# Peptides against a protein of PDB entry 3C66: the designs that were tried, part 1

Scores and structures below are computed, not measured.

Target 1, 189 residues: chain A of PDB entry 3C66
Amino acid sequence: KSWANLFEKNDFFFRYKFYLEITAYTRGSDEQHLKWSGLVESKVRLLVMKLEVLAGIKIAHPFTKPFESSYCCPTEDDYEMIQDKYGSHKTETALNALKLVTDENKEEESIKDAPKAYLSTMYIGLDFNIENKKEKVDIHIPCTEFVNLCRSFNEDYGDHKVFNLALRFVKGYDLPDEVFDENEKRPSK
Structure headers, positions and changes below count from the first letter of each chain, unless a header shows other numbers.
Peptide ipSAE was made for these designs. It is ipSAE averaged over its two directions, with the distance scale d0 held at 1.0 Angstrom where the peptide's residues are scored. Compare it between designs on one protein only; published cut-offs may not apply.
A fold fails the geometry check if it doesn't show the stated peptide or something in it is severely misdrawn.

## One batch from the design tools (peptide; made by RFdiffusion4, then SolubleMPNN)

Design b1_p30_6_s4
Fold by OpenDDE base, seed 1:
Structure b1_p30_6_s4 (fold): chain B 189 residues (1-189), chain A 30 residues (1-30)
Amino acid sequence: as target 1 above (189 residues)
Amino acid sequence: SLTKNRKMKATWENGKVVISGDKMVLLLEK
């Protein structure tokens, strides 16, 4: 398949058994989030490059478009809950307790002026070299370097009350619903 | 936290995989 075909959404989220989710969180203004998420997104390619050279990783393929969402987030506990529950089909239902901000409701008075958590999520599809021997693939180093790179860019990004960055390794069948269209069937185990 | 993963085991084509979310480590085993 051509490189271009690999970036088709429908193919991407079915192609791999494993995905690395990179989520930038911001509890603050949309402007703050734009800067933070933009920075994170700009560095994803560097992470991919570092992953690809690891023994045991055959392919690290980024989906180039972020998934965006935002929630009314009145408390710090809510913010922690979002960070805990987001990014997995198994746990994302807990987010139903929060008000999702949509184009339809964003102008409502109760939503417009409410504290918000913004989320931008990038996905990397992963394929591994399967060998007949026990092999260890440690992605901790490149992931840590990536987080450090993002966090160190601006001193303000050290404020975990506002800015957060998390990586989640998920199986294809446990991807969030956001990555699938209504007519698509979730991958099976 | 760097990751939101939990340790899990998975099986694919020619091996078993142990994933440590805390350390972002994958172990491929027969």
Scores: peptide ipSAE 0.036, ipTM 0.617, DockQ to the pose 0.193
Fold by OpenDDE base, seed 5:
Structure b1_p30_6_s4 (fold): chain B 189 residues (1-189), chain A 30 residues (1-30)
Amino acid sequence: as target 1 above (189 residues)
Amino acid sequence: SLTKNRKMKATWENGKVVISGDKMVLLLEK
């Protein structure tokens, strides 16, 4: 399969058993989120490069486009809940308690002026070199370096009430629903 | 089998990456 095919949505989320999710969160303005998420997205390639050189990682391939969503987020507790529950099929149903902002509802008075949490998520597909049953692959270092790189770019990103960054390791069968089309069947365990 | 990163308690550390299960999170503070 050509490299071009690896980055197409059609098979990307079925190709790997494991994925790293990188989510930029913003509870503030869309402008704030655009700047923050844009920065994070611009650094993903550097993380990929650092992952690829790890002995236990055979392949690290980024998906080309971010997944974007926003929720009405009236409280800080709601914002924490979003960060806790998002990114896993097992937990994402909890987000149904919040109002998802859509093109259809964004102009409603109750939504238009409401506080919002914005999410932008990048995905990296991972394939591992497993030689022994007890092989350890530690991705902590490259992930920490990535987070530090994003954080250190602007002092404004130090406000955790507004800006957050999360990395989540997930299995293919536990990917969020957003990555699949309506006609696609979720990978099995 | 793949051994994942160390599971840390769900404690937020200022300016540090906290790993709980399969989630790594940075809490930024001014």
Scores: peptide ipSAE 0.026, ipTM 0.564, DockQ to the pose 0.093
Fold by OpenDDE base, seed 2:
Structure b1_p30_6_s4 (fold): chain B 189 residues (1-189), chain A 30 residues (1-30)
Amino acid sequence: as target 1 above (189 residues)
Amino acid sequence: SLTKNRKMKATWENGKVVISGDKMVLLLEK
């Protein structure tokens, strides 16, 4: 099976029990987000390479395309809430308290000029070598290195009020709704 | 002065890896 077939959306989010979500957050301009998210996205393959060499990881497959979303984000507290709640089906409903920016509403006066939080999320499907029940797979090191790599690229990216980067380990059944099509059934526990 | 090379501090708290200013990396404890 060609690597290309492995990354078809329809199978990707059902193929693995575990996923690593990499989300670049920007509370600022679209331009700022494009630069930040673009950088993060460009480094994902390096993270994959580092994950693949871990003894406990059998497979680390990146999904090829980011998921994009943006919210009206008038306050810093809202931005913190987005960062806390996004990326899990269990918590993502809290985001309904915020105005999701869509193609349909983006030109509305109340939305157009509003402060926004931009999100770009990359997914890595993970398969673990379960042979040794006791083997702890520590992905902390490669993940930390990845974050450091991204954050250190530009001094501006050190401003947590604007730029944030989150890595979340999620189970397939807890993936955000955005990864599934309307007709797709969420994986069961 | 934001030092360009500031390593993000990662701390282990309550079975979670917290990267300062960034979301938690969960260690899968089997």
Scores: peptide ipSAE 0.032, ipTM 0.560, DockQ to the pose 0.073; fails the geometry check
Fold by OpenDDE base, seed 4:
Structure b1_p30_6_s4 (fold): chain B 189 residues (1-189), chain A 30 residues (1-30)
Amino acid sequence: as target 1 above (189 residues)
Amino acid sequence: SLTKNRKMKATWENGKVVISGDKMVLLLEK
């Protein structure tokens, strides 16, 4: 199936039982985040290629558009909380304790100059080969290589207080709400 | 069915791999 047909959001988040989420985090300026997230996004294709050649992976299809969000993030603890809770429907409600930055509120005095955490998330849909009754698929190597590639690009990206990168393996029913339209029902368990 | 390696269950419950060097091992079962 041509990657070209994946441009339509319509069923991507319903096609697969499993997804790999790649989230670039930045607690800093929008400019810092643009550079960091742009780098990460530019390397996703390399990760996909490495995943596709694994015997246990039948398909690794990237969603073409990143999901963007930002939160007021006054403390390092808040930043850790965001990184812990984001990317799963089970835990994302904890983010309601933080102020989501929106186009409507971004110019408010309390938000405009506040410390922020920026998030850019890429999704890869995964399909697996189950040839044997029991098979192990180790994605550690390609994932580690990907993270190292991104982190080593610039010495500044080694600062975990500012820049972070997370990979999350998520089931379709546990995808964040952001990937679904208001009229869409999330996949069932 | 796809199950996470029990040894990695805690790491996989949150499915989050930060640069922790943790192995991501999936156990695939028919």
Scores: peptide ipSAE 0.041, ipTM 0.635, DockQ to the pose 0.276; fails the geometry check

